# Ledger of designs, part 56: peptides against a protein of PDB entry 3OIQ

Target 1, 212 residues: chain A of PDB entry 3OIQ
Amino acid sequence: KNRIFVSSSKDFEGYPSKAIVPVQFVALLTSIHLTETKCLLGFSNFERRGDQSQEDQYLIKLKFKDRGSERLARITISLLCQYFDIELPDLDSDSGASPTVILRDIHLERLCFSSCKALYVSKHGNYTLFLEDIKPLDLVSVISTISTKSTNSSKHSSSELISECDLNNSLVDIFNNLIEMNRDEKNRFKFVKLIHYDIELKKFVQDQQKVL

## One batch from the design tools (peptide; aimed at target 1 V121)

Design b1_p28_2_s1 (made by RFdiffusion4, then SolubleMPNN; from b1_p28_2, 11 letters changed)
Fold by OpenDDE base, seed 2:
Structure b1_p28_2_s1 (fold): chain B 212 residues (1-212), chain A 28 residues (1-28)
Amino acid sequence: as target 1 above (212 residues)
Amino acid sequence: SKEELLKKLQETLAKLSKIQRKEILEEF
């Protein structure tokens, strides 16, 4: 079955009440909630939804039922955080208590762009998204992708790839939303508060602000 | 390296995804 690209988490409101649909989206990692019983990743594109919170627009579950699958979920979180230079408490601690990890508002300190593959599962109108794959995106690569407007539509029609256009559009939309948040005095998000705020990001934001 | 992290991440998620899909399909 072909994977559907999702540009907005509102798209799921139009999805069947009883379905399993492979989906893919790009968003910023906003939260991590790892407990003994569940792992949740929050993502957002910061799409404006009126007065609704822009946090955790995509709540993605890593389902585990046994110690083996729990370990895989923990390793997944560890590796993801290592990639994004997110400090975690030692998840491998032999202390017989599975460490709880609760991170919120990750986007206030780090822009963790992520291409996510998930499984939409609905039985009774309500849905759950289950993580299938995540590709962390490097910020330099994201900036370069947006800046170059890569028109190289390599028509490699592998039915599982996001169109380069859909990816680029979503990345642009995220940055535009972040720029709007940065301009809002009430919004906690500020580019200058990012740990990795550098000359390249500064220049990119300044250039994008002129287009908006 | 970041590339090695990505590889390990993909390998881990491939295992987890297979388990998770099986469970989801059995429960559906």
Scores: peptide ipSAE 0.713, ipTM 0.968, DockQ to the pose 0.950
OpenDDE base, seeds 1, 3, 4, 5: peptide ipSAE 0.712, 0.713, 0.712, 0.712; ipTM 0.967, 0.968, 0.967, 0.967

Design b1_p28_2_s2 (made by RFdiffusion4, then SolubleMPNN; from b1_p28_2, 10 letters changed)
Fold by OpenDDE base, seed 2:
Structure b1_p28_2_s2 (fold): chain B 212 residues (1-212), chain A 28 residues (1-28)
Amino acid sequence: as target 1 above (212 residues)
Amino acid sequence: SKKELLEKLQKTLKELSEIQRKEILEEF
């Protein structure tokens, strides 16, 4: 089955009330909610939705039912946070209680670009997105990809390719939305407050701001 | 390295996703 690229979480409003649909999107990691019973990852492209919160537009579940799958979810979160240089409280606490991790507004400190594969699952109109794969994207690579208009037709076999165009368009849209948020005095997001705000990101933002 | 982290992440998610898919299909 072909994986559908999703540019907006609103696309799911048009999805079947009873379906399992493989989907893929690109977004910023905004939240992590790991408990003993569930793991949820929040993502956003910060698409304007009127007065609605722009956070957690894509709520992605890691489902676990046993200690083995719970461990895999915990390892997933640990590895993701290690990749993004997100400080977690020690998940290896010798205390017999599974540590709870609640992180919110991650995008205010770090731009955690992520290419996500998920399953859209709907039975009765309501849906859940289940994580299948996540590829963290390095910010330098994202900036380079947007800046170079990369026409690199890598000859990968036709069945799993996101259109390179769809990926690039989504990355551009996210940056444009962040630029708009940065310009809004009421918005908490500011590029200069990012922990990794460097000369390269500064220059890139300044150049993109001239086009918008 | 970031590469090794990605490899471990993909391996972990592959295993977890296979479990999740089975459960989702059984419940569907």
Scores: peptide ipSAE 0.704, ipTM 0.966, DockQ to the pose 0.933
OpenDDE base, seeds 1, 3, 4, 5: peptide ipSAE 0.704, 0.704, 0.704, 0.703; ipTM 0.966, 0.966, 0.966, 0.966

Design b1_p28_2_s3 (made by RFdiffusion4, then SolubleMPNN; from b1_p28_2, 10 letters changed)
Fold by OpenDDE base, seed 2:
Structure b1_p28_2_s3 (fold): chain B 212 residues (1-212), chain A 28 residues (1-28)
Amino acid sequence: as target 1 above (212 residues)
Amino acid sequence: SKEELLKQLQKTLKELSEIQRKEIEEEF
């Protein structure tokens, strides 16, 4: 089955009420909610939705039913956090209780760009997104990808039908939305508050701000 | 390295996603 690229979480409003649809999107990681019974990852592209919260526009579930799959979910979270330099509270609590991880507003401190593959699953009009794959994207690589007019269509084989253009457009849209949020005095998001705010990001934001 | 983290992440998610997919298909 072809994987559908999703540019907006509103696209799911037009999806079948009874389907399993492989999807992919790119977004910023905004939240992590790991408990003994579930793992949820929140993502956002910060698309304006009127007065609605721009957080957790894509709520992605990692489903587990047993200790083995729970362990895999925990390892997944640990590896993601290690990649993004997110400090987790010690998951090695000697307390025989599975540690709970609740992180929110991750985007206020770190831009955690992520290319996500998920399953849209709907039975009765409501849907759940289940994580199939996540590729964390390095910010330097994201900036480079946006700044370099993508002329290199690497002829990678026809099976990953997601246009490099769709990814790049969504990355640009995310940055544009972040720039708008940064300009809004009411918005908590500010580039200068990012832990990794460096000269490269500063320059990139300044250059993008001139185009908007 | 970040590359090794990505490799481990993909391996872990492949295993987890295969389990999840089977469960989703059985429940559907």
Scores: peptide ipSAE 0.700, ipTM 0.965, DockQ to the pose 0.950
OpenDDE base, seeds 1, 3, 4, 5: peptide ipSAE 0.700, 0.700, 0.700, 0.699; ipTM 0.965, 0.965, 0.965, 0.965

Design b1_p28_2_s4 (made by RFdiffusion4, then SolubleMPNN; from b1_p28_2, 9 letters changed)
Fold by OpenDDE base, seed 3:
Structure b1_p28_2_s4 (fold): chain B 212 residues (1-212), chain A 28 residues (1-28)
Amino acid sequence: as target 1 above (212 residues)
Amino acid sequence: SKEELLKQLQETLEKLSKIMREEILKEF
C-alpha cells in the first residue's frame, strides 16, 4: 500500500470518514502520555492554527491489548527517550503498578525530530492515528540535510513515493515555525533555552533567520 | 550506541505495529 506523506495535520480533515490510510510525517516530539491503559505521543510541526495550541498537532496512539503489547510500548518509549536524552522515571519499578509517565512541552528543552509512520483509522468521521514506526532524527543530521540540499538538487531515483524533498520541506517548515515562535515574545519557545543549544545550532538559526 | 538504540527501536516497533494492525483490522 502506498504511504501518503502528510505535511499538515489539517490534511486529515479531507480524509475519508471510514478508512485505514498509511501515512508518514515529520514533526517534533512534544508530549508523552503513558498510562496502564494507553500510550499517546504528541508531535507538532508548529504550523500556525490561529489561537489553538501548537503542541500535539499529531496525537499518535500506541494500543495495548495485553501485557506483552504494553511491554513493547514501554520499551518503545524507553528507547525513544534514551535516544533523545529524555529523563524518564524508572519504568521497570518492581511495584506491581505500571508507572505513569506524563511529559509535556518536550520541545521547550529538546528538539526531538522524528519521522513517523502511522495508520490513519477513521470509522465514524473521527480518526485515530496509530504508530507503525518512528525514526528519531539527530539534530546535526537535520541541520546538515537542510544546509546541503539548498545547493544540490541531485535527482536520485523516484522509487520511494515519499520524496526526499517532502522530508526536507517539512524540516525547513518546522525550523521556520520555530524561528517565528522564537521571535514572538509571548511564545515560551526560545532556542537559547534548549539544553543542546550549541554554536552549530546558533549559526544555523542565524543563517535561516536571514532568509525569512 | 545511537545505532543500537535505533535497531532495538525498529525491532520493537515491528513487533508492536504488527500486533496493533491485527487488532485494528479486527475492530474495523
Scores: peptide ipSAE 0.703, ipTM 0.965, DockQ to the pose 0.908
OpenDDE base, seeds 1, 2, 4, 5: peptide ipSAE 0.701, 0.703, 0.702, 0.702; ipTM 0.965, 0.965, 0.964, 0.964

Design b1_p28_3 (made by RFdiffusion4)
Pose (drawn by RFdiffusion4):
Structure b1_p28_3 (pose): chain A 183 residues (1-47, 54-90, 99-149, 165-212), chain P 28 residues (1-28)
Amino acid sequence: KNRIFVSSSKDFEGYPSKAIVPVQFVALLTSIHLTETKCLLGFSNFEQEDQYLIKLKFKDRGSERLARITISLLCQYFDIELPDPTVILRDIHLERLCFSSCKALYVSKHGNYTLFLEDIKPLDLVSVISTISTKCDLNNSLVDIFNNLIEMNRDEKNRFKFVKLIHYDIELKKFVQDQQKVL
Amino acid sequence: KEELLEELHETVEELYEASLPDILEEFF
């Protein structure tokens, strides 16, 4: 194929006014909006706000069920508690870090566009830390995301704090420290 | 987690295949 890797949502400025372009990006899951009619997943690389809004389209009940199972499995994989109806989660990153490699389909018309979900591969935080410590586009993105997350933690006014993560590991405390030295 | 990841992938693939016709209809 010819899937185009995007490093930022701003890349979508050079894309056609009407086209179907397979894309891929890496980011943290930040929000979920699940209704009976549609589902939107928000992601961000914190270059610090929501940036990617991925849509799971479904019309009938059969496809709705699949969308619900998909959200259920994604949340379970990240240890996100889910009440299973309109379902809303925000600023997930303040409580949990959820790196994801996502493949999407850019669909535009009249200059407007929507990113539809093709695949989502959650990335284990342990592997993310290891991948950065031992040591391309994926890695560049994982590094940039973590750096922004580091600067956000330094900023006293920003609500993001590693120590406030429900999964604040000793190894996470270690990687963050040894990561600031590089700065 | 490996079993969850496999189930998630399969489910997402099925959802994508089911939704693609509706996306193409809106596009054309």

Design b1_p28_3_s1 (made by RFdiffusion4, then SolubleMPNN; from b1_p28_3, 10 letters changed)
Fold by OpenDDE base, seed 3:
Structure b1_p28_3_s1 (fold): chain B 212 residues (1-212), chain A 28 residues (1-28)
Amino acid sequence: as target 1 above (212 residues)
Amino acid sequence: KSSLLEQLQKTLKELYEKSLPLILEEFE
């Protein structure tokens, strides 16, 4: 089955009530919810959805059933957080209690761009997204990708890969949404409050604001 | 960073492969 690129989590409203569909999307990591029984990652592109929270538009599940798979989930979360420079409580604590990690509003401190492959699984009209693969995207690379109209049309990306166009469009949309949030005085998101706010990001935001 | 990414993807792949049978069982 061909992997479907998803530009909006609203796309799932049109998906079959009983289906298994491989999907791919680009979004910002917004939350991590690791418990003894499950791990959920929240992602968002901050698409406007009326009065609903723009956080956790994509709820992605890491499923585990035993101690071994739970450990793999913990390691996955640890490695992901290490990549994004997110401080986690020590997940290796030998205390017989499974560590609980609840992080919210990650996007208020760090822009954690992620390209995600997931499995859409629906039954009886309800769906769950299961994480298959994640590629953290470096902010510098994201900025560069958006800034360089990569006319690199030439590589026949296999039907299973996101087109460079789809990726770029999604990244632009996310930044545009963040710019709108930054302009909204009621929104808690501000670029200047990001831990990694630097001259490059400042310049990029200023340049993008001129186009909007 | 490349090594970290490889470790992340490898670990997640292993987790996914272990979870997939369970996901399919619940679907059925």
Scores: peptide ipSAE 0.713, ipTM 0.963, DockQ to the pose 0.957
OpenDDE base, seeds 1, 2, 4, 5: peptide ipSAE 0.713, 0.712, 0.713, 0.711; ipTM 0.964, 0.964, 0.963, 0.963

Design b1_p28_3_s2 (made by RFdiffusion4, then SolubleMPNN; from b1_p28_3, 10 letters changed)
Fold by OpenDDE base, seed 2:
Structure b1_p28_3_s2 (fold): chain B 212 residues (1-212), chain A 28 residues (1-28)
Amino acid sequence: as target 1 above (212 residues)
Amino acid sequence: KQSLLEQLQKTLKELFEASLPEILEEFE
């Protein structure tokens, strides 16, 4: 089955009550919840959904069934955090207790753009998204992609890859949503509070604000 | 960074593949 690009987590409301569907989306990493029993990653594109929280719109599960797979989950989280320069509490604590990692509101400090492949699995109307693959996106690359509107449509003939158009549109939408949040005095998100806030990001945001 | 990405994706793939049978079983 071809992988479906998802532009909104609301799309899942229209999905079959019993299905397995490979999906792909682009969003910001917002939370990490690693416990002894589960690993959850929260992602959001910060789409406006009325008065509902815009965080963790995509709740993605890393399932593990044994100590071996749990270790893989921990390593995955460690590597992901390393990629995004997210400081984790020392996961290597020799204490025989499985390290618990709870990070929330990651987007308030770092914009962790991620292209995610997941498996949508529904039964009886409830669904779970299982993470299949993740590609962290560098902010500089994201800014460049949005700014250049690069139509490199040629390389991805495979039906399983997000179209460049879909990717770009999603990235633009995310930034637009962030700009709106930044303008909202009630919203905690502020670009200037990002650890990686630099001249390039500042300029980009200023330019995008003029278009909105 | 490329090496890190490869390691990340490899590890995640291994995890996903290991979990997939259980996911499918729960679905049935």
Scores: peptide ipSAE 0.709, ipTM 0.964, DockQ to the pose 0.947
OpenDDE base, seeds 1, 3, 4, 5: peptide ipSAE 0.708, 0.709, 0.709, 0.707; ipTM 0.964, 0.964, 0.964, 0.963

Design b1_p28_3_s3 (made by RFdiffusion4, then SolubleMPNN; from b1_p28_3, 10 letters changed)
Fold by OpenDDE base, seed 2:
Structure b1_p28_3_s3 (fold): chain B 212 residues (1-212), chain A 28 residues (1-28)
Amino acid sequence: as target 1 above (212 residues)
Amino acid sequence: KEELLKKLQETLKELFEKSKPLILEEFE
């Protein structure tokens, strides 16, 4: 089955009430919720939805059933956080209790761009997204991609790859949404509050603001 | 970073494959 690129979490409102659909999207990591029983990753493109929270528009589940798979989930989260330079409380707590990780509003400190492959699963109109694959995207690479408009058509076989155009459009949309949030005095998001706010990001934001 | 990414993706793949039967069972 062809993987569907999702530009908005609203797209799922039009999905079948009973289906399994491989999907892919690009979004910012906003939350991590790891407990003994489940792992949830929140992602958002910060699409405006009226007065609704813009956080966790994509709630992605890592399902595990036993201690072994739970360990894999923990390792996955650790590696993801390591990639994004997110400080986790020591998950290696010698305490026989499964470590609980609750992180929220990650985007307020770090822009963690992620290309996600997920399985959309619905049964009775309700759906769950299960994470299949994740590709963290470096901010520098994201900025470069948007700035160069480089359509590197990697000739990889059509069926499973997001079009470069879809990826780029989503990245642009995210930045535009962040710029709008940054302009909103009521919004907590500010680029200057990002830990990794540097000259390159500053310049990029300034240039992009002129286009909006 | 490349090795980190590889390990991340491999770990996640293993997790997903292990979860897939359960996902299918919930769907049926």
Scores: peptide ipSAE 0.721, ipTM 0.966, DockQ to the pose 0.943
OpenDDE base, seeds 1, 3, 4, 5: peptide ipSAE 0.720, 0.720, 0.720, 0.719; ipTM 0.966, 0.966, 0.966, 0.966

Design b1_p28_3_s4 (made by RFdiffusion4, then SolubleMPNN; from b1_p28_3, 9 letters changed)
Fold by OpenDDE base, seed 2:
Structure b1_p28_3_s4 (fold): chain B 212 residues (1-212), chain A 28 residues (1-28)
Amino acid sequence: as target 1 above (212 residues)
Amino acid sequence: KEELLKKLQETLKELFEKSLPLILEEFN
């Protein structure tokens, strides 16, 4: 089955009420919710949905069933946070209590671009997205990708890869949405408040703001 | 970073593979 690229979480409104569909999307990591019973990752493209919350547009589940798989989930979260330079409380606490991690509004401090492969599973009109794979994207690489407009669509029609165009468009859309949020005085998001706000990001944002 | 990514993806893959039977069971 071909993996479907999803440009908006609204796309799922048109999906079958009972289906299993492999999907892929690009979004910013916004939240992490790890408990003893579940692990949820929130992602967002920050698409405007009227007055609706722009947070956690993609709620992605890491399902575990036992202590072994729970450990894998914890390790996954730890590694993901390490990749994004997100400081977590030591999840390896020898305290027999399963560590709880609740992070929200990650995008206010760090732009954690992620290419996600997920399994859309619906039953009775409700759906859950299960994380299959994640590729964290470095901000420098994202900026470079958007700036170079590299039309080099490698013709490899491998049915499982997002087209370079779809990826680029999604990245551009995210940045445009962030720029709009940054311009909105009511929005908490500000580029200058990002921990990794540097001259390169500043320049990029300034240049993109001129196009919008 | 590459090794970190590899370990991340491998760990997640293992987790997903272990979860898949349960996902399918809940779907049926």
Scores: peptide ipSAE 0.728, ipTM 0.969, DockQ to the pose 0.951
OpenDDE base, seeds 1, 3, 4, 5: peptide ipSAE 0.727, 0.728, 0.728, 0.727; ipTM 0.968, 0.968, 0.968, 0.968

Design b1_p28_4 (made by RFdiffusion4)
Pose (drawn by RFdiffusion4):
Structure b1_p28_4 (pose): chain A 183 residues (1-47, 54-90, 99-149, 165-212), chain P 28 residues (1-28)
Amino acid sequence: KNRIFVSSSKDFEGYPSKAIVPVQFVALLTSIHLTETKCLLGFSNFEQEDQYLIKLKFKDRGSERLARITISLLCQYFDIELPDPTVILRDIHLERLCFSSCKALYVSKHGNYTLFLEDIKPLDLVSVISTISTKCDLNNSLVDIFNNLIEMNRDEKNRFKFVKLIHYDIELKKFVQDQQKVL
Amino acid sequence: EKEELLTQLEETVKELSEIQKEEILEEF
């Protein structure tokens, strides 16, 4: 195929006013908006706000069920608690870091566009840390995301703090420290 | 446990993607 890797949401400025373009990006899951009619997943690389809004489209009940199972499995994979109806989660990153590799379909018309979900591969934080420590587009993005997350932690006014993560690991405390030295 | 969840997620996402791709193409 010819899937185009996007490093930032701003890349979508050069894309056609009407086209279907397979894309891929890496980011943190930040929000879920699940209704009976639609589902939107928000992601961000914190270059610090929501940036990617991925849509799971479904019309009938059969496809709704699949969307619900998909959200359920994604949340379970990240240890996110889910009440299972309109379901809303925000600023998930303040509590849990959820790196994800996502493949999507860029669909535009009249200059407007929507990113539809094709695939989502959650990335284990342990693997993310290891992948950065031992050591392309994926890695560049993982590094940039973690650097922004580091600067956000330094900033006193920013609500993001590693110590406030429900999963604040000793290894996470270690990687963050040894990561600031590079800065 | 995580490997099983990931396999299930991939299978579910594939099925949902196929359905929604057809609808998207019809509307497009």

Design b1_p28_4_s1 (made by RFdiffusion4, then SolubleMPNN; from b1_p28_4, 10 letters changed)
Fold by OpenDDE base, seed 2:
Structure b1_p28_4_s1 (fold): chain B 212 residues (1-212), chain A 28 residues (1-28)
Amino acid sequence: as target 1 above (212 residues)
Amino acid sequence: SKEELLKKLQETLSKLSEISKKEILKEF
């Protein structure tokens, strides 16, 4: 079955009540919830949904069943945090308890763009998204991709079913939503509060704000 | 390097996703 690109988490409301569907989306990492029994990653495109919280629009589960798979989940979280320069609380607490990681509102400090492959799994209408793959995206690369509208369709016949157009459109939509949030005085999100707010990001935001 | 992190991430997720898929299919 071909992987479906998902532009909105609302698309899942129209999905079959009993299905397994491979999906892909691009979103910002908003939360990490690692416990002894589960690992959840929250992502958002910050699509406007009325008065509902725009956080964790995509709740992605890392399923583990044993200590070995739990270790793989922990390594995954560690590697993601290392890539995004997210400070984890010292996981090395000598207390033989599995380290609990609870991070929320990551997008308020860092823009962690991520291309996610997941399995949509539904049995009775309710669904769960299970992580298959995550590609963290560098902010510089995201900015460059949006700015240069790379018309270079390199016909690399890689069976990766992401239309470069779908990826680029989703990245633009996320930035547009962040600009709207930044303009809203009630919204906690502000670009100037990002730890990595540099001259490049500042210029990019200023240029995008002129188009909206 | 970031490339090394990405490689390790992919390798880790490949293993984890394979385990996950097997469990999902058993429960489905």
Scores: peptide ipSAE 0.705, ipTM 0.966, DockQ to the pose 0.912
OpenDDE base, seeds 1, 3, 4, 5: peptide ipSAE 0.704, 0.705, 0.705, 0.705; ipTM 0.966, 0.966, 0.966, 0.966

Design b1_p28_4_s2 (made by RFdiffusion4, then SolubleMPNN; from b1_p28_4, 10 letters changed)
Fold by OpenDDE base, seed 2:
Structure b1_p28_4_s2 (fold): chain B 212 residues (1-212), chain A 28 residues (1-28)
Amino acid sequence: as target 1 above (212 residues)
Amino acid sequence: SKKELLEKLKKTLKELSEISRKEILEEF
């Protein structure tokens, strides 16, 4: 079954009330919620939805039901945070209590671009997104991709047809939304407050601001 | 390295998602 690229979490409003649909999207990691019973990752593209919160537009579940799968979820979170240089409390603490991790507003400190593969699952109109894969994207690579307008269609095999165009468009849209948030005095998001705010990001933002 | 992290992440998620997918399909 072909994976559907999703540009907006609103697309799910048009999805069947009873379906299993492989989907993929690109968004910023906004939250991590790991408990003994659940793991949730929040993502957002910061699409404007009127006065609604732009946080956690994509709530992605890591399903686990046993200690083995829970461990895999914990390892997943640890590895993701290690990639993004997110400080976690020690998940390996020998304290027989499964450590709880609650991180919110990650995007206020770090731009954690992520290409997510998920399974849309609905039974009664309500849906859950289950994580199948996550590819963290390096910010330098994101900036370079947007800047170069790289139309280099790598002729990679027909089964993972996310158009490079859809990915690039989503990355551009996210940056544009962040620029708008940065311009809004009421918005907590500011590029200059990012821990990794450097000369390259500064220049890129300044150049993108001229196009908007 | 970041590359090694990505490979470990991919491997871990593959294993977890295979389990999860099986469960989801059985529950559907």
Scores: peptide ipSAE 0.713, ipTM 0.968, DockQ to the pose 0.922
OpenDDE base, seeds 1, 3, 4, 5: peptide ipSAE 0.712, 0.713, 0.712, 0.712; ipTM 0.968, 0.968, 0.968, 0.968

Design b1_p28_4_s3 (made by RFdiffusion4, then SolubleMPNN; from b1_p28_4, 11 letters changed)
Fold by OpenDDE base, seed 4:
Formats: structure tokens, sequence, C-alpha cells
Structure b1_p28_4_s3 (fold): chain B 212 residues (1-212), chain A 28 residues (1-28)
């Protein structure tokens, strides 16, 4: 089956009640929930959904069943956090309790842009998204990609079935949503509160705010 | 450093996904 690019997590409401569909989306990492028995990653594009939380619009499950697969899940979380400079408690602590990690509202401190590949799996109307792959995106690269209306099809390897346009549009939409959140006095999100808030991001946000 | 992290991440996810996909398909 061809991979489907998903621009909104609402698209899943129209998906078959019994299917396996490979999907891909771009979103910000918002939460990490790692326990002894499960790992969930929350992502959001911050699309306005009425009274629904803008957090965790995409809940992605890392399935594990044994110590080997659990270790792979823990390594995955550790590597993601190392890439995004997210501080984690030591996941390798020899304390016989498997470390529980619960991080929420990651987007309030860091913009963790991620291109995610997942399997949509439904049996009885309800679905689960299972992680296939995560490509963390560097913020500088994201800003550059949006700023340079990249009509230049850099032939990045033929394995990403996402049109460069779909990726770019999703990144723009995320930033637009963040700008709206930043303008809302009731919203906790503020660009100036990001740990990595620099002159480049400041300038980019100021320039985008003039277009909106 | 980031490139090495991305490589390790990809390799880790490939292993995990191979296991999980098999299990998902068997349970479907």
Amino acid sequence: as target 1 above (212 residues)
Amino acid sequence: KKEELLKKLKETLEKLYKISKKEILEEF
C-alpha cells in the first residue's frame, strides 16, 4: 500500500473501521509517556479543534513485549531526547524499577519538529498509530525550508514519498498555529519562553507575523 | 553528533519496527 501523507489528525475520522494504512505526518513532539508496559509519543500540529486540547493530536505507540524490544524503545526515547536536548532522568539506572518518564507540554520549552511514519491500525472503528520511524528535524533547517520557498526539489532520497510541498505546507501551518497561540494571551505558548529562542527564530517569527 | 544520533535512531527504529510490525500483522 502507498504511504498516505496526513495533514490533519482529523483525517483518521474518515479512515476505514478495519484497516492497516501506512501514514506519514509532520508535527511537534508534545509528550513522552514511557512506562514498564507502554511507550506513547504525543505530537501536535496545533490545529484548532474547538474545545479539544491542542496537545497530543497524534498519539503514537511504541509497542514492546519483551526486555529486548523494551530496551529498543528506551534507546529510541533517549536518542530523541538527546537530539532535541531534552533532559531525561537516567533511563539506565540499575535501580530494578524500569524508569518511568512522563513529559508533557514539551512544545512550551522546545520546538521538536518531527517527520513521523506510522501504521494506522483499526479493527472496530477505534485506531492505534504504531511508530515505524521518526526523523527529527532541525529547527534551523525547518526555518530555512519555510523561508526559501523551496521550489528546488533537492533530490533527497527516493524513499520519502512525501512531496516536498506537503512537508513544507505542514511546517508552515504549524508555525502559523504557533504564531496564533503566541498572540493569544490565554495560551501558555510563547516563543520568548523557548529555551532555544535566538535571534534567528525571533526574526523568522517577526517576519511570519507580518504575513498573517 | 546529531548525524550519529540520527543514524543510531534509524537503526534502533528499524529493529523495533520489524518486531512490532510482525506482531501487529499476527494480531490483526
Scores: peptide ipSAE 0.730, ipTM 0.968, DockQ to the pose 0.898
OpenDDE base, seeds 1, 2, 3, 5: peptide ipSAE 0.730, 0.730, 0.730, 0.730; ipTM 0.968, 0.968, 0.968, 0.968

Design b1_p28_4_s4 (made by RFdiffusion4, then SolubleMPNN; from b1_p28_4, 13 letters changed)
Fold by OpenDDE base, seed 4:
Structure b1_p28_4_s4 (fold): chain B 212 residues (1-212), chain A 28 residues (1-28)
Amino acid sequence: as target 1 above (212 residues)
Amino acid sequence: SKKELLEKLKKTLEEHSKISRKEILEEF
């Protein structure tokens, strides 16, 4: 089954009221909600949606049904946080209580770019996105990918059916939205407040700001 | 290493997604 690339979470408003659709998108990780009963990951591309919160535009569920699926979800969260250098409370605490993790506004401290594969599932008009895969993207690799596209249309046929164009357009759109947020004095997002704010990111943002 | 984390993550999500997809299709 062909996976649909989603550039906007608004695309789901046009989706069938009863369907299972494999989807893929690129977004920033904004929230983690791991409780005893659920695991939710929030993602955003920070598209302007009027007065709606720009956070959690893609709410992705890791399904719990049994202890096995819960364990795999907890391991997934641990591995994602290790990759992004997100501090978690010790998940290995010998206290037989499943640790609760509630993180919000992750993008204010870290740009956690993620290529997500999910299942759109609707039965009664409402939908749920179920996680199938996450590929964390390294920020240096994201910056290099956006910066190099200005010069080399080298036809490297990598047989992954995501148009390299769709991925790159989404990454550019995210950065443009972050630049707009950074310019807004009322917005809490500022590049200079990122823990990983370095000379490379600074230069990239300055160069992108000249084009916008 | 970040590479080892990605391989562990991929393996974990592959296992989880096989279970989850089966359940979603059975519940649909």
Scores: peptide ipSAE 0.718, ipTM 0.969, DockQ to the pose 0.884
OpenDDE base, seeds 1, 2, 3, 5: peptide ipSAE 0.717, 0.718, 0.717, 0.717; ipTM 0.968, 0.969, 0.968, 0.968

